Peptides against a protein of PDB entry 4PAS. Designs and how they scored, part 17

Target 1, 39 residues: chain A of PDB entry 4PAS
Amino acid sequence: SVNQASTSRLEGLQSENHRLRMKITELDKDLEEVTMQLQ
Target 2, 39 residues: chain A of PDB entry 4PAS as posed
Amino acid sequence: SVNQASTSRLEGLQSENHHLRMKITELDKDLEEVTMQLQ

## One batch from the design tools (peptide; aimed at target 1 L31)

Design b1_p26_4_s3 (made by RFdiffusion4, then SolubleMPNN; its pose is not in this set)
Fold by OpenDDE base, seed 4:
Structure b1_p26_4_s3 (fold): chain B 39 residues (1-39), chain A 26 residues (1-26)
Amino acid sequence: as target 1 above (39 residues)
Amino acid sequence: DLLKKLLDKRLEELKKKKEELERLKE
């Protein structure tokens, strides 16, 4: 149904958004490590 | 210093990747 398609799309976007947020957090830790090594 | 050059390069790569992911994030 149209509603099922909409909810499935939203759930997909929410999961991708969460994945991206976690990857950004990981990169922040990598940046911190590299920054410390450059000091 | 070779090590510093490598780390500087890695730092810039990570910054660019972070910016790209921030653009993709809702």
Scores: peptide ipSAE 0.089, ipTM 0.609, DockQ to the pose 0.053
OpenDDE base, seeds 1, 2, 3, 5: peptide ipSAE 0.088, 0.083, 0.083, 0.086; ipTM 0.604, 0.600, 0.600, 0.603

Design b1_p26_5 (made by RFdiffusion4)
Pose (drawn by RFdiffusion4):
Structure b1_p26_5 (pose): chain A 39 residues (1-39), chain P 26 residues (1-26)
Amino acid sequence: as target 2 above (39 residues)
Amino acid sequence: ELKEEITEKEEELEELKEQLEEKEEE
């Protein structure tokens, strides 16, 4: 059952990866919008 | 690595917002 645990770990990390990449997309948008507001 | 990149982007955004506040005060 440590093999199944390893598979679940990978899937969880893939999910976390996506969450972080969605956050980067949002932040890039925020950086552009604030840059436009400042300039 | 993605969390470090998010932190850098959040710091950069904070700096830009501070600059914007200063500009609005002037």

Design b1_p26_5_s1 (made by RFdiffusion4, then SolubleMPNN; from b1_p26_5, 13 letters changed; failed a check: too like the target's own chain)
Amino acid sequence: SLRMEIAELEKKLEELTMQLQQKQKE

Design b1_p26_5_s2 (made by RFdiffusion4, then SolubleMPNN; from b1_p26_5, 12 letters changed; failed a check: too like the target's own chain)
Amino acid sequence: DLRMKIEELEKELEELKMQLQQKQQE

Design b1_p26_5_s3 (made by RFdiffusion4, then SolubleMPNN; from b1_p26_5, 14 letters changed; failed a check: too like the target's own chain)
Amino acid sequence: SLRMKIEELEKKLEELKMQLQQKQQL

Design b1_p26_5_s4 (made by RFdiffusion4, then SolubleMPNN; from b1_p26_5, 11 letters changed; failed a check: too like the target's own chain)
Amino acid sequence: SLREKITELEKKLEELKMQLQQKQQE

Design b1_p26_6_s1 (made by RFdiffusion4, then SolubleMPNN; its pose is not in this set)
Fold by OpenDDE base, seed 5:
Structure b1_p26_6_s1 (fold): chain B 39 residues (1-39), chain A 26 residues (1-26)
Amino acid sequence: as target 1 above (39 residues)
Amino acid sequence: LEKKLKEIQKEKEKVEKDLKKVEEQI
């Protein structure tokens, strides 16, 4: 169904959005840790 | 350490660009 394909695409994009946001949070923590080591 | 900082910052800038492309498709 066109609706099923659209829903599956949206779910895939939402999952990727979540993954990328979590990765930014990890990188921000790594940046904080390295910054503290440089002070 | 400064090299590692620059590497993490570059990876973050890449992930932010990828995130923006996903958010523009939602």
Scores: peptide ipSAE 0.688, ipTM 0.915, DockQ to the pose 0.962
OpenDDE base, seeds 1, 2, 3, 4: peptide ipSAE 0.688, 0.688, 0.688, 0.687; ipTM 0.915, 0.915, 0.915, 0.915

Design b1_p26_6_s2 (made by RFdiffusion4, then SolubleMPNN; its pose is not in this set)
Fold by OpenDDE base, seed 2:
Parts: C-alpha cells; structure tokens; sequence
Structure b1_p26_6_s2 (fold): chain B 39 residues (1-39), chain A 26 residues (1-26)
C-alpha cells in the first residue's frame, strides 16, 4: 500500500541517518588519532 | 599524516553532506 511504501521509505532514511551518524563518529576518532600523532 | 588528516576531513565533509540530504527527507 502507499502507507507501507511511505513507512518503508522512512525506516530506510532513519537507518541511513543512523549509519551516517555512526560514520561521522568513527571519522572524528580517526581525526583525533591523526591530530594527536601530528603534535 | 597530513595527507591522511586531509583525507579524513574530506570524507567527513562528504558524509555530513549526505547526512544533511537524508535529514531533509525525514
């Protein structure tokens, strides 16, 4: 149904949002590590 | 190390841009 398609799209976007936020957290740690090595 | 820093910064900017685009669709 249209409602099921809309719900599945929102769930997909929420999952991608979570994935991207987790990736930013990883990259921030990598930045901290490399920055510390440059000091 | 400096090149690695710039690479991570660039990747972060690309991820942030994707995040903004996803957040605009939620």
Amino acid sequence: as target 1 above (39 residues)
Amino acid sequence: LQERLEQIQKEKQEVEKKLEEVEKQI
Scores: peptide ipSAE 0.693, ipTM 0.915, DockQ to the pose 0.971
OpenDDE base, seeds 1, 3, 4, 5: peptide ipSAE 0.692, 0.692, 0.692, 0.692; ipTM 0.915, 0.915, 0.915, 0.915

Design b1_p26_6_s4 (made by RFdiffusion4, then SolubleMPNN; failed a check: too like the target's own chain; its pose is not in this set)
Amino acid sequence: LEKKLKEIEEEKQELEKKLEEVEKQI

Design b1_p26_7 (made by RFdiffusion4)
Pose (drawn by RFdiffusion4):
Structure b1_p26_7 (pose): chain A 39 residues (1-39), chain P 26 residues (1-26)
Amino acid sequence: as target 2 above (39 residues)
Amino acid sequence: EEEEEEEKMEEVTEFNEEVKEEVAEE
């Protein structure tokens, strides 16, 4: 069952990767919008 | 006015690319 645990770990990390990449998309939008506001 | 808006957009793009590069290097 350590094999199934490894598979679940990978799938979880993939979910976490997507959550983080989405947050970067948001932050890039924030950086542009604040930069436009400041300039 | 159109040229000024284009130049403004280029500056904002370049600045944001530099900030992202600095964050990537850190």

Design b1_p26_7_s1 (made by RFdiffusion4, then SolubleMPNN; from b1_p26_7, 19 letters changed)
Fold by OpenDDE base, seed 5:
Structure b1_p26_7_s1 (fold): chain B 39 residues (1-39), chain A 26 residues (1-26)
Amino acid sequence: as target 1 above (39 residues)
Amino acid sequence: MEKELKELDQLIKDLNEKLKQLLAQA
C-alpha cells in the first residue's frame, strides 16, 4: 500500500540519518586527534 | 618526528576516506 511504502521509506531515511550523524561524530573525533597532533 | 608525520598522514587519509563516504551517501 501507499502507506507501507511511505513507512518503509521513512524508516530507511531515519536509519540513514542516524548513520550519517554517527559518521559526523566520528569525523569530529578524527579532526580533534589531528588537531592535537599538530599542537 | 618522522613517525609522528606518518601517523598524521594516515589520519588525514582516513579522514578523507570517511568524508568521501559521507558525501557519497548524503
Scores: peptide ipSAE 0.040, ipTM 0.482, DockQ to the pose 0.073
OpenDDE base, seeds 1, 2, 3, 4: peptide ipSAE 0.040, 0.040, 0.039, 0.039; ipTM 0.478, 0.477, 0.480, 0.478

Design b1_p26_7_s2 (made by RFdiffusion4, then SolubleMPNN; from b1_p26_7, 20 letters changed)
Fold by OpenDDE base, seed 5:
Structure b1_p26_7_s2 (fold): chain B 39 residues (1-39), chain A 26 residues (1-26)
Amino acid sequence: as target 1 above (39 residues)
Amino acid sequence: DEEKLKKLLELIKDLIEQLKKLLEEL
């Protein structure tokens, strides 16, 4: 039970970390496009 | 105004790159 709760918490944190990485990559791309449009 | 906006966007990109590095360490 304790190990399962710890594993599920780690999986949740890994999933959120992945989501945040993807969102930052999206923002980086959007900022690249905006910068290019302003040139 | 455009040059100020370009500089702000560049600063945001730099911040994003720093955040990406910190996230990769997690």
Scores: peptide ipSAE 0.137, ipTM 0.636, DockQ to the pose 0.102
OpenDDE base, seeds 1, 2, 3, 4: peptide ipSAE 0.131, 0.134, 0.128, 0.125; ipTM 0.627, 0.638, 0.631, 0.620

Design b1_p26_7_s3 (made by RFdiffusion4, then SolubleMPNN; from b1_p26_7, 20 letters changed)
Fold by OpenDDE base, seed 5:
Structure b1_p26_7_s3 (fold): chain B 39 residues (1-39), chain A 26 residues (1-26)
Amino acid sequence: as target 1 above (39 residues)
Amino acid sequence: SEEELEKLKKLIDDLNKKILELLKKQ
């Protein structure tokens, strides 16, 4: 149904948003390590 | 040291790769 397709799309977007947030946190950690080595 | 500089270059390369992968999958 249209409602099921909308729910599945929202769940997909929520999971991708979570993945992207976790990747940003990983990049922040890698940048902190680089920053500490440049100091 | 040259070894520490090479480790730093590797970290920068890995960071750049991760950024590009993030942008491609967005």
Scores: peptide ipSAE 0.037, ipTM 0.473, DockQ to the pose 0.071
OpenDDE base, seeds 1, 2, 3, 4: peptide ipSAE 0.037, 0.037, 0.037, 0.037; ipTM 0.472, 0.468, 0.472, 0.471

Design b1_p26_7_s4 (made by RFdiffusion4, then SolubleMPNN; from b1_p26_7, 20 letters changed)
Fold by OpenDDE base, seed 1:
Structure b1_p26_7_s4 (fold): chain B 39 residues (1-39), chain A 26 residues (1-26)
Amino acid sequence: as target 1 above (39 residues)
Amino acid sequence: KKEELEKLDKLIKDLIEKLKQLLDEL
C-alpha cells in the first residue's frame, strides 16, 4: 500500500541516518587518535 | 620514530577514505 511504501521509506531513511551518524562518530574517534599522535 | 610515522600515515589514509565514503553516501 502507499502507507506501507511511505513507512518503509521512512524506516530506510532513519536507518541510513543512524548509519551515517555512527560513521561520523567513528570519524571523530579517528580524528581524536590522529590528534593524539600529533601531540 | 619511523614506525610511529608509518602508523600515523596509515591512520590519516584510513580517515581520508572514511571521509570520502561518508561524502559519497550523503
Scores: peptide ipSAE 0.179, ipTM 0.682, DockQ to the pose 0.074
OpenDDE base, seeds 2, 3, 4, 5: peptide ipSAE 0.173, 0.175, 0.175, 0.175; ipTM 0.675, 0.679, 0.678, 0.678

Design b1_p26_8_s1 (made by RFdiffusion4, then SolubleMPNN; failed a check: too like the target's own chain; its pose is not in this set)
Amino acid sequence: SLEEELKRIEMEKQEVEKDLEETEKL

Design b1_p26_8_s2 (made by RFdiffusion4, then SolubleMPNN; its pose is not in this set)
Fold by OpenDDE base, seed 4:
Structure b1_p26_8_s2 (fold): chain B 39 residues (1-39), chain A 26 residues (1-26)
Amino acid sequence: as target 1 above (39 residues)
Amino acid sequence: SLKEKLEHIQMEKTEVEKDLKETEAL
């Protein structure tokens, strides 16, 4: 149904948003580690 | 080099932040 398709799309976008936020957290950790090694 | 690694991670972060912004706009 239209409602099921809309819900599944929203859930997919929410999952992807969460994944991207977690990736930013990982990259920030990697940046900190490399920055500390450069000091 | 460590500098090249830093620059690479910074570029990857910028791309992920762009993708996040696009996802939030949908």
Scores: peptide ipSAE 0.595, ipTM 0.891, DockQ to the pose 0.967
OpenDDE base, seeds 1, 2, 3, 5: peptide ipSAE 0.595, 0.593, 0.593, 0.595; ipTM 0.891, 0.890, 0.890, 0.891

Design b1_p26_8_s3 (made by RFdiffusion4, then SolubleMPNN; failed a check: too like the target's own chain; its pose is not in this set)
Amino acid sequence: DLKEKLEHIRMEKTEVEKDLKETEEL

Design b1_p26_8_s4 (made by RFdiffusion4, then SolubleMPNN; its pose is not in this set)
Fold by OpenDDE base, seed 2:
Structure b1_p26_8_s4 (fold): chain B 39 residues (1-39), chain A 26 residues (1-26)
Amino acid sequence: as target 1 above (39 residues)
Amino acid sequence: SLEEKLKQIQMEKQEVEKDLKKTEEQ
């Protein structure tokens, strides 16, 4: 149904949002490590 | 160099933040 398609889309966007937030956390850690090496 | 690596990670982070914003706008 239209409702099932809308819920599946939202779940997909939520999963992608979570993946992207986790990637930002990893990149922030990498930035910290490189910044410490430059000091 | 470490400076180039820092710049690369900063650029990747900015791209990921743009993609995150797109998912939040949809």
Scores: peptide ipSAE 0.606, ipTM 0.895, DockQ to the pose 0.964
OpenDDE base, seeds 1, 3, 4, 5: peptide ipSAE 0.602, 0.601, 0.603, 0.604; ipTM 0.894, 0.894, 0.895, 0.895

## One batch from the design tools (peptide; made by RFdiffusion4, then SolubleMPNN; aimed at target 1 E16 R21; its pose is not in this set)

Design b1_p27_1_s1 (failed a check: too like the target's own chain)
Amino acid sequence: SSSVQQASTSRLSDKHHLREHLAKLYQ

Design b1_p27_1_s2 (failed a check: too like the target's own chain)
Amino acid sequence: SSSVQQASTSRLSDLHHLREHLAKEYQ

Design b1_p27_1_s3 (failed a check: too like the target's own chain)
Amino acid sequence: SSSVQQASTSRLSDLQHLREELAKEYQ

Design b1_p27_1_s4 (failed a check: too like the target's own chain)
Amino acid sequence: SSSVQQASTSRLSDLHHLRKHLAEEYK

Design b1_p27_2_s1
Fold by OpenDDE base, seed 3:
Structure b1_p27_2_s1 (fold): chain B 39 residues (1-39), chain A 27 residues (1-27)
Amino acid sequence: as target 1 above (39 residues)
Amino acid sequence: SELERIQKERDELLKKLQETEQQIASL
């Protein structure tokens, strides 16, 4: 159904959103470390 | 530099994040 397709799409987008947020958090830590080492 | 490389990667991921958020909001 249209509702099932919308729900599955939402769940996929939420999963990707979460993955992206986690990876950004990792890069933020890497940036902090690199910045500290450059000082 | 390594810093610039990570910053660019972060910026690209932020763009993708914004796209997913926009798509979620448009459902």
Scores: peptide ipSAE 0.691, ipTM 0.920, DockQ to the pose 0.933
OpenDDE base, seeds 1, 2, 4, 5: peptide ipSAE 0.690, 0.690, 0.690, 0.690; ipTM 0.920, 0.920, 0.920, 0.920

Design b1_p27_2_s4
Fold by OpenDDE base, seed 4:
Parts: structure tokens; sequence; C-alpha cells
Structure b1_p27_2_s4 (fold): chain B 39 residues (1-39), chain A 27 residues (1-27)
């Protein structure tokens, strides 16, 4: 149904959003470490 | 440099995040 398709799409987007947020956290930590090493 | 690589990747990931958030808000 349209509602099932919309729900599945939302769940997929929320999962991707979460993955991207976690990746930002990892990269921010990597950036901090590299910045400290360059100082 | 490694610094520039990470900065570029952050920019790309933040762009993708904004796209997903926009799509979520449109549902």
Amino acid sequence: as target 1 above (39 residues)
Amino acid sequence: SELQRIQKELEEVRKKLAETEKEIAAL
C-alpha cells in the first residue's frame, strides 16, 4: 500500500540519517586527532 | 593532506545528511 511504501522509505531514510550522523562523529574525532598531531 | 581529506569527507557526509533530513521532512 501507499502507507507501507511511505513507512519503508521513512525507515530507510532514518537508518541512513543515523549512519551519516555516526560517520560525522567518527570524522570529527579523526579531524581532532590529525589537528593535534599537526600542532 | 590527511587533514584536507577528512575535511572534504566531512563536507560530503554533511551534504548527504542534509539531503536525508530534507527528504524525511517531506514525508
Scores: peptide ipSAE 0.683, ipTM 0.920, DockQ to the pose 0.939
OpenDDE base, seeds 1, 2, 3, 5: peptide ipSAE 0.683, 0.682, 0.683, 0.683; ipTM 0.919, 0.919, 0.919, 0.920

Design b1_p27_3_s1 (failed a check: too like the target's own chain)
Amino acid sequence: SVNASSRLEGLQSENHHLRMKKLEAAA

Design b1_p27_3_s2 (failed a check: too like the target's own chain)
Amino acid sequence: SVNASSRLEGLQSENHHLRMKETEKKK

Design b1_p27_3_s3 (failed a check: too like the target's own chain)
Amino acid sequence: SVAASSRLEGLQSENHHLRMKETLEAE

Design b1_p27_3_s4 (failed a check: too like the target's own chain)
Amino acid sequence: SVNASSRLEGLQSENHHLRMKETEELK

Design b1_p27_5_s1
Fold by OpenDDE base, seed 3:
Structure b1_p27_5_s1 (fold): chain B 39 residues (1-39), chain A 27 residues (1-27)
Amino acid sequence: as target 1 above (39 residues)
Amino acid sequence: MEELKRIQEEKHHLLKKLEETEQQIKA
């Protein structure tokens, strides 16, 4: 149904959003590590 | 410095994707 499709899309977007946030957090730690190594 | 630049660029691209998902969620 239209409602099911909309809900599934939203859930997909939310899961992708979460995944992206987690990866950005990992990259921030990588940046911190590299920055320290450059000092 | 190349590794730092690489990670910064990757982060930039991910932030752009994040913004896109957030806009789609709000729409």
Scores: peptide ipSAE 0.669, ipTM 0.914, DockQ to the pose 0.980
OpenDDE base, seeds 1, 2, 4, 5: peptide ipSAE 0.669, 0.668, 0.668, 0.668; ipTM 0.914, 0.914, 0.914, 0.914

Design b1_p27_5_s2
Fold by OpenDDE base, seed 3:
Structure b1_p27_5_s2 (fold): chain B 39 residues (1-39), chain A 27 residues (1-27)
Amino acid sequence: as target 1 above (39 residues)
Amino acid sequence: MSELERIKQEKHHLEKKLKETEQQIAA
């Protein structure tokens, strides 16, 4: 149904959003480490 | 490019994708 499709899409977007945030956090740690090593 | 620049570019790309998902969630 339209409602099921909408909720499934939202849940998919939310999961992707979370994944992206987690990866960005990891990259921030990587940036910190590289920056520290360059100093 | 340096490793620093590589990571910055990857982060920027992911932040752009993040913004797009947030826009889609809000739509």
Scores: peptide ipSAE 0.676, ipTM 0.919, DockQ to the pose 0.885
OpenDDE base, seeds 1, 2, 4, 5: peptide ipSAE 0.676, 0.676, 0.675, 0.676; ipTM 0.919, 0.918, 0.918, 0.918

Design b1_p27_5_s4
Fold by OpenDDE base, seed 3:
Structure b1_p27_5_s4 (fold): chain B 39 residues (1-39), chain A 27 residues (1-27)
Amino acid sequence: as target 1 above (39 residues)
Amino acid sequence: MKKLEEIEKEKHELLKKLEETEKEIQA
């Protein structure tokens, strides 16, 4: 149904959003590490 | 070690994708 498709799309977007946030967090830690090494 | 500029560039691209997903979630 249209509702099932919409909910599945939302869940997919939320999952991707979460994945992106996790990757950004990892990169922030990488940035911190590199910054400390360059000091 | 990853280069600072490379990490910042990758982070920028991920932030753009994040913004897009957030816009679609709120649409």
Scores: peptide ipSAE 0.628, ipTM 0.897, DockQ to the pose 0.793
OpenDDE base, seeds 1, 2, 4, 5: peptide ipSAE 0.627, 0.626, 0.627, 0.627; ipTM 0.897, 0.897, 0.897, 0.897

Design b1_p27_6_s3
Fold by OpenDDE base, seed 4:
Structure b1_p27_6_s3 (fold): chain B 39 residues (1-39), chain A 27 residues (1-27)
Amino acid sequence: as target 1 above (39 residues)
Amino acid sequence: SELEEKIKHLRMEKQELEKKLEELEKL
């Protein structure tokens, strides 16, 4: 149904948003580690 | 240095992901 398609799309966008936020957090940690190695 | 190039790469990747996140927030 239209409602099922809209719900599945929202769940997909929410999962991608969460994945992107987690990857940004990982990159911030990697940047901190490399910055400490450069100092 | 190799470490400076790694920092540059990680900053570029982060910026790309932040842009994708901003696009998702506009939907």
Scores: peptide ipSAE 0.241, ipTM 0.744, DockQ to the pose 0.874
OpenDDE base, seeds 1, 2, 3, 5: peptide ipSAE 0.227, 0.227, 0.231, 0.222; ipTM 0.733, 0.734, 0.737, 0.730

Design b1_p27_6_s4 (failed a check: too like the target's own chain)
Amino acid sequence: SELKEKIEHLRMEKTELEKKLKELEEL

Design b1_p27_7_s1
Fold by OpenDDE base, seed 3:
Structure b1_p27_7_s1 (fold): chain B 39 residues (1-39), chain A 27 residues (1-27)
Amino acid sequence: as target 1 above (39 residues)
Amino acid sequence: SKLEQIQKEKHSTLKKLEETEKEIASL
């Protein structure tokens, strides 16, 4: 159904959103480490 | 540089995040 398809899409997007947020956290840590090494 | 590469990757990741949030908001 349209509702099931929309719900599945939303859940997929929320999962991807979470993954991307975690990746940003990792990259920010990497940026901090590299910045410190350059100082 | 390594710094620039990480910054570039962060930028692309943020753009993907923005797109997911836009689509979530549209549903």
Scores: peptide ipSAE 0.696, ipTM 0.922, DockQ to the pose 0.978
OpenDDE base, seeds 1, 2, 4, 5: peptide ipSAE 0.696, 0.695, 0.696, 0.696; ipTM 0.922, 0.922, 0.922, 0.922; seed 5 fails the geometry check

Design b1_p27_7_s4
Fold by OpenDDE base, seed 4:
Structure b1_p27_7_s4 (fold): chain B 39 residues (1-39), chain A 27 residues (1-27)
Amino acid sequence: as target 1 above (39 residues)
Amino acid sequence: SELERIKKELDEVRKKLEETEKEIASL
């Protein structure tokens, strides 16, 4: 149904959103490390 | 440089995050 499709899409987007947030955390750590090495 | 590579990737990921948040808000 339309409701089921919308729910599944929302859950997929929420999962992707979480993955992207975790990736930002990893990249922030990498950025910190490289910045420290350049000092 | 590695620094600029990471900054670029960070900007790309933040852009994708914004897109997902906009889509979530539209549902």
Scores: peptide ipSAE 0.675, ipTM 0.917, DockQ to the pose 0.964
OpenDDE base, seeds 1, 2, 3, 5: peptide ipSAE 0.675, 0.674, 0.675, 0.675; ipTM 0.917, 0.917, 0.917, 0.917

Design b1_p27_8_s4
Fold by OpenDDE base, seed 3:
Structure b1_p27_8_s4 (fold): chain B 39 residues (1-39), chain A 27 residues (1-27)
Amino acid sequence: as target 1 above (39 residues)
Amino acid sequence: MLEEIQREKEGLLKKLKEVEEEIRKLQ
């Protein structure tokens, strides 16, 4: 149904949102580490 | 190296905003 498709899409987007946030956090750590190495 | 990581982060932030907007449309 349309509702099931929308729910499944929302769950997929929420999972992608979480993945993106985690990857951004990792890059922030990498940026900090590289910054410290350049000092 | 810093600039490359920063550009990747900016790309991910852009994608995150798109995903969050699609989430808002479905809620």
Scores: peptide ipSAE 0.672, ipTM 0.915, DockQ to the pose 0.960
OpenDDE base, seeds 1, 2, 4, 5: peptide ipSAE 0.671, 0.671, 0.671, 0.672; ipTM 0.914, 0.914, 0.914, 0.914

## One batch from the design tools (peptide; aimed at target 1 I24 L27 T35)

Design b1_p28_1_s1 (made by RFdiffusion4, then SolubleMPNN; failed a check: too like the target's own chain; its pose is not in this set)
Amino acid sequence: MEKLKEELEHLRMKKTEVEKDLEETEKL

Design b1_p28_1_s2 (made by RFdiffusion4, then SolubleMPNN; failed a check: too like the target's own chain; its pose is not in this set)
Amino acid sequence: KKELEEKLEHLRMEKTEVEKDLEETEKQ

Design b1_p28_1_s3 (made by RFdiffusion4, then SolubleMPNN; failed a check: too like the target's own chain; its pose is not in this set)
Amino acid sequence: MKELQEKLEHLRMEKTEVEKDLAETEAK

Design b1_p28_1_s4 (made by RFdiffusion4, then SolubleMPNN; its pose is not in this set)
Fold by OpenDDE base, seed 3:
Structure b1_p28_1_s4 (fold): chain B 39 residues (1-39), chain A 28 residues (1-28)
Amino acid sequence: as target 1 above (39 residues)
Amino acid sequence: SSALEKKLQHIRMEKKKVEKDLEETLKQ
């Protein structure tokens, strides 16, 4: 149904949003580590 | 170290890409 398609799209976007936020957190840790190594 | 600087630059570029992907996700 249209409602199921809209819900599945929203859930997909929410999961991707979460994944991307987690990846940013990881990259920030990597940046911190490399920055400390450059000091 | 040039290697560490390149690594830092790589991570910074990857972060910028992921942030852009996140922005694109948020505008959907």
Scores: peptide ipSAE 0.571, ipTM 0.878, DockQ to the pose 0.969
OpenDDE base, seeds 1, 2, 4, 5: peptide ipSAE 0.568, 0.570, 0.570, 0.570; ipTM 0.877, 0.877, 0.877, 0.878

Design b1_p28_2 (made by RFdiffusion4; failed a check: the pose's geometry)
Pose (drawn by RFdiffusion4):
Structure b1_p28_2 (pose): chain A 39 residues (1-39), chain P 28 residues (1-28)
Amino acid sequence: as target 2 above (39 residues)
Amino acid sequence: RLEGLQSENHHLRMKITELDKDIEELTM
C-alpha cells in the first residue's frame, strides 16, 4: 500500500502544480494592470 | 517524477513571491 500512497502523492502534487500555475497567471495579469496604472 | 514535481512546485512558489513583491513595489 505504499505503492498506492506514492501514486496518490504524485497526483496531489500535480493538482498543487496546477493551482500554483493558475496563481502565476493571475499575478502576471496583476503585474501588467498595475504597471499600466502606474505608467 | 515525484522529486521533480516537489522541486518544480517549490520553484513556482518562489516565482509567486517574486511577482507579489514586484506588484507591491509598483503599488507603493

Design b1_p28_2_s4 (made by RFdiffusion4, then SolubleMPNN; from b1_p28_2 with R1E D20E M28Q; failed a check: the pose's geometry)
Amino acid sequence: ELEGLQSENHHLRMKITELEKDIEELTQ

Design b1_p28_3_s3 (made by RFdiffusion4, then SolubleMPNN; its pose is not in this set)
Fold by OpenDDE base, seed 1:
Structure b1_p28_3_s3 (fold): chain B 39 residues (1-39), chain A 28 residues (1-28)
Amino acid sequence: as target 1 above (39 residues)
Amino acid sequence: SELEKIQQELDGLRMELKKVEEEIEKLK
C-alpha cells in the first residue's frame, strides 16, 4: 500500500542517515590522522 | 592531497546527509 511504501521509504532513509553519519565520523577520524601526520 | 580528498569526500557526504534528513522530515 501507499502507507507501507512511505514507511519503507522512511526506514530506508533513516538507515541511510545512520550510514552517512557513521561514514562522516570515520572520515573525521581519518582527516585528523592525516592532519597530525602533516604536522 | 590526501587531506583535500578526504575533506572533499566529507563535504559531499554532509551534503547528502542534509538531503536525506530533508526527505525524512517530508515523510514524517
Scores: peptide ipSAE 0.435, ipTM 0.853, DockQ to the pose 0.959
OpenDDE base, seeds 2, 3, 4, 5: peptide ipSAE 0.430, 0.420, 0.421, 0.433; ipTM 0.851, 0.848, 0.849, 0.852

Design b1_p28_3_s4 (made by RFdiffusion4, then SolubleMPNN; its pose is not in this set)
Fold by OpenDDE base, seed 3:
Structure b1_p28_3_s4 (fold): chain B 39 residues (1-39), chain A 28 residues (1-28)
Amino acid sequence: as target 1 above (39 residues)
Amino acid sequence: SKLEEIKKEKQSVLEKLKEVEKEIKELQ
């Protein structure tokens, strides 16, 4: 059904949201490390 | 520089995140 498709899409987006937020955390750590190396 | 490349990647990920969050909001 349309509702099931929307729910499945939402669940996929929520997992992607989490993945992207984790990636930001990783990139912030990388930025910190590179910044320290440049100092 | 490596620093600027990571900043660019972060910006790209942030743009993707904004799009995902927008679609989440549309579905809720």
Scores: peptide ipSAE 0.706, ipTM 0.923, DockQ to the pose 0.967
OpenDDE base, seeds 1, 2, 4, 5: peptide ipSAE 0.705, 0.705, 0.705, 0.705; ipTM 0.923, 0.923, 0.923, 0.923

Design b1_p28_4_s4 (made by RFdiffusion4, then SolubleMPNN; its pose is not in this set)
Fold by OpenDDE base, seed 3:
Structure b1_p28_4_s4 (fold): chain B 39 residues (1-39), chain A 28 residues (1-28)
Amino acid sequence: as target 1 above (39 residues)
Amino acid sequence: SLEEELKRIKEEKQKVEKDLKKVEEEIA
């Protein structure tokens, strides 16, 4: 149904949002590590 | 090199942030 499709889309976006935010956190950690090594 | 890695990570982060912005904009 339209409602099911919309809900699934939103849930997919929320999952992707979480994944991307976690990836940013990981990249920030990596940046910190490399920056520290460059000091 | 570490400098090259730093640059690579920054560039990747920029790409991820762009993707994140698109997702957040659609959620909103």
Scores: peptide ipSAE 0.697, ipTM 0.920, DockQ to the pose 0.947
OpenDDE base, seeds 1, 2, 4, 5: peptide ipSAE 0.697, 0.696, 0.696, 0.697; ipTM 0.920, 0.919, 0.919, 0.920

Design b1_p28_5 (made by RFdiffusion4; failed a check: the pose's geometry)
Pose (drawn by RFdiffusion4):
Structure b1_p28_5 (pose): chain A 39 residues (1-39), chain P 28 residues (1-28)
Amino acid sequence: as target 2 above (39 residues)
Amino acid sequence: LEGLQSENHHLRMKITELDKDIEELTMQ
């Protein structure tokens, strides 16, 4: 059952990876919008 | 597995850098 645990770990990390990449997309949008506001 | 753990750590560091840049711009 440690093999199934490893598979679940990988899937969870993939879910976390997506969450972080979505956050970066949002932050890049924020950087652009604030930059436009400042300039 | 280790590759994704390193990648997710790198992505958190990138988020921290972007948040800092946005805060510095907002404080201007």

Design b1_p28_5_s1 (made by RFdiffusion4, then SolubleMPNN; from b1_p28_5 with L1I Q5E D19E; failed a check: the pose's geometry)
Amino acid sequence: IEGLESENHHLRMKITELEKDIEELTMQ

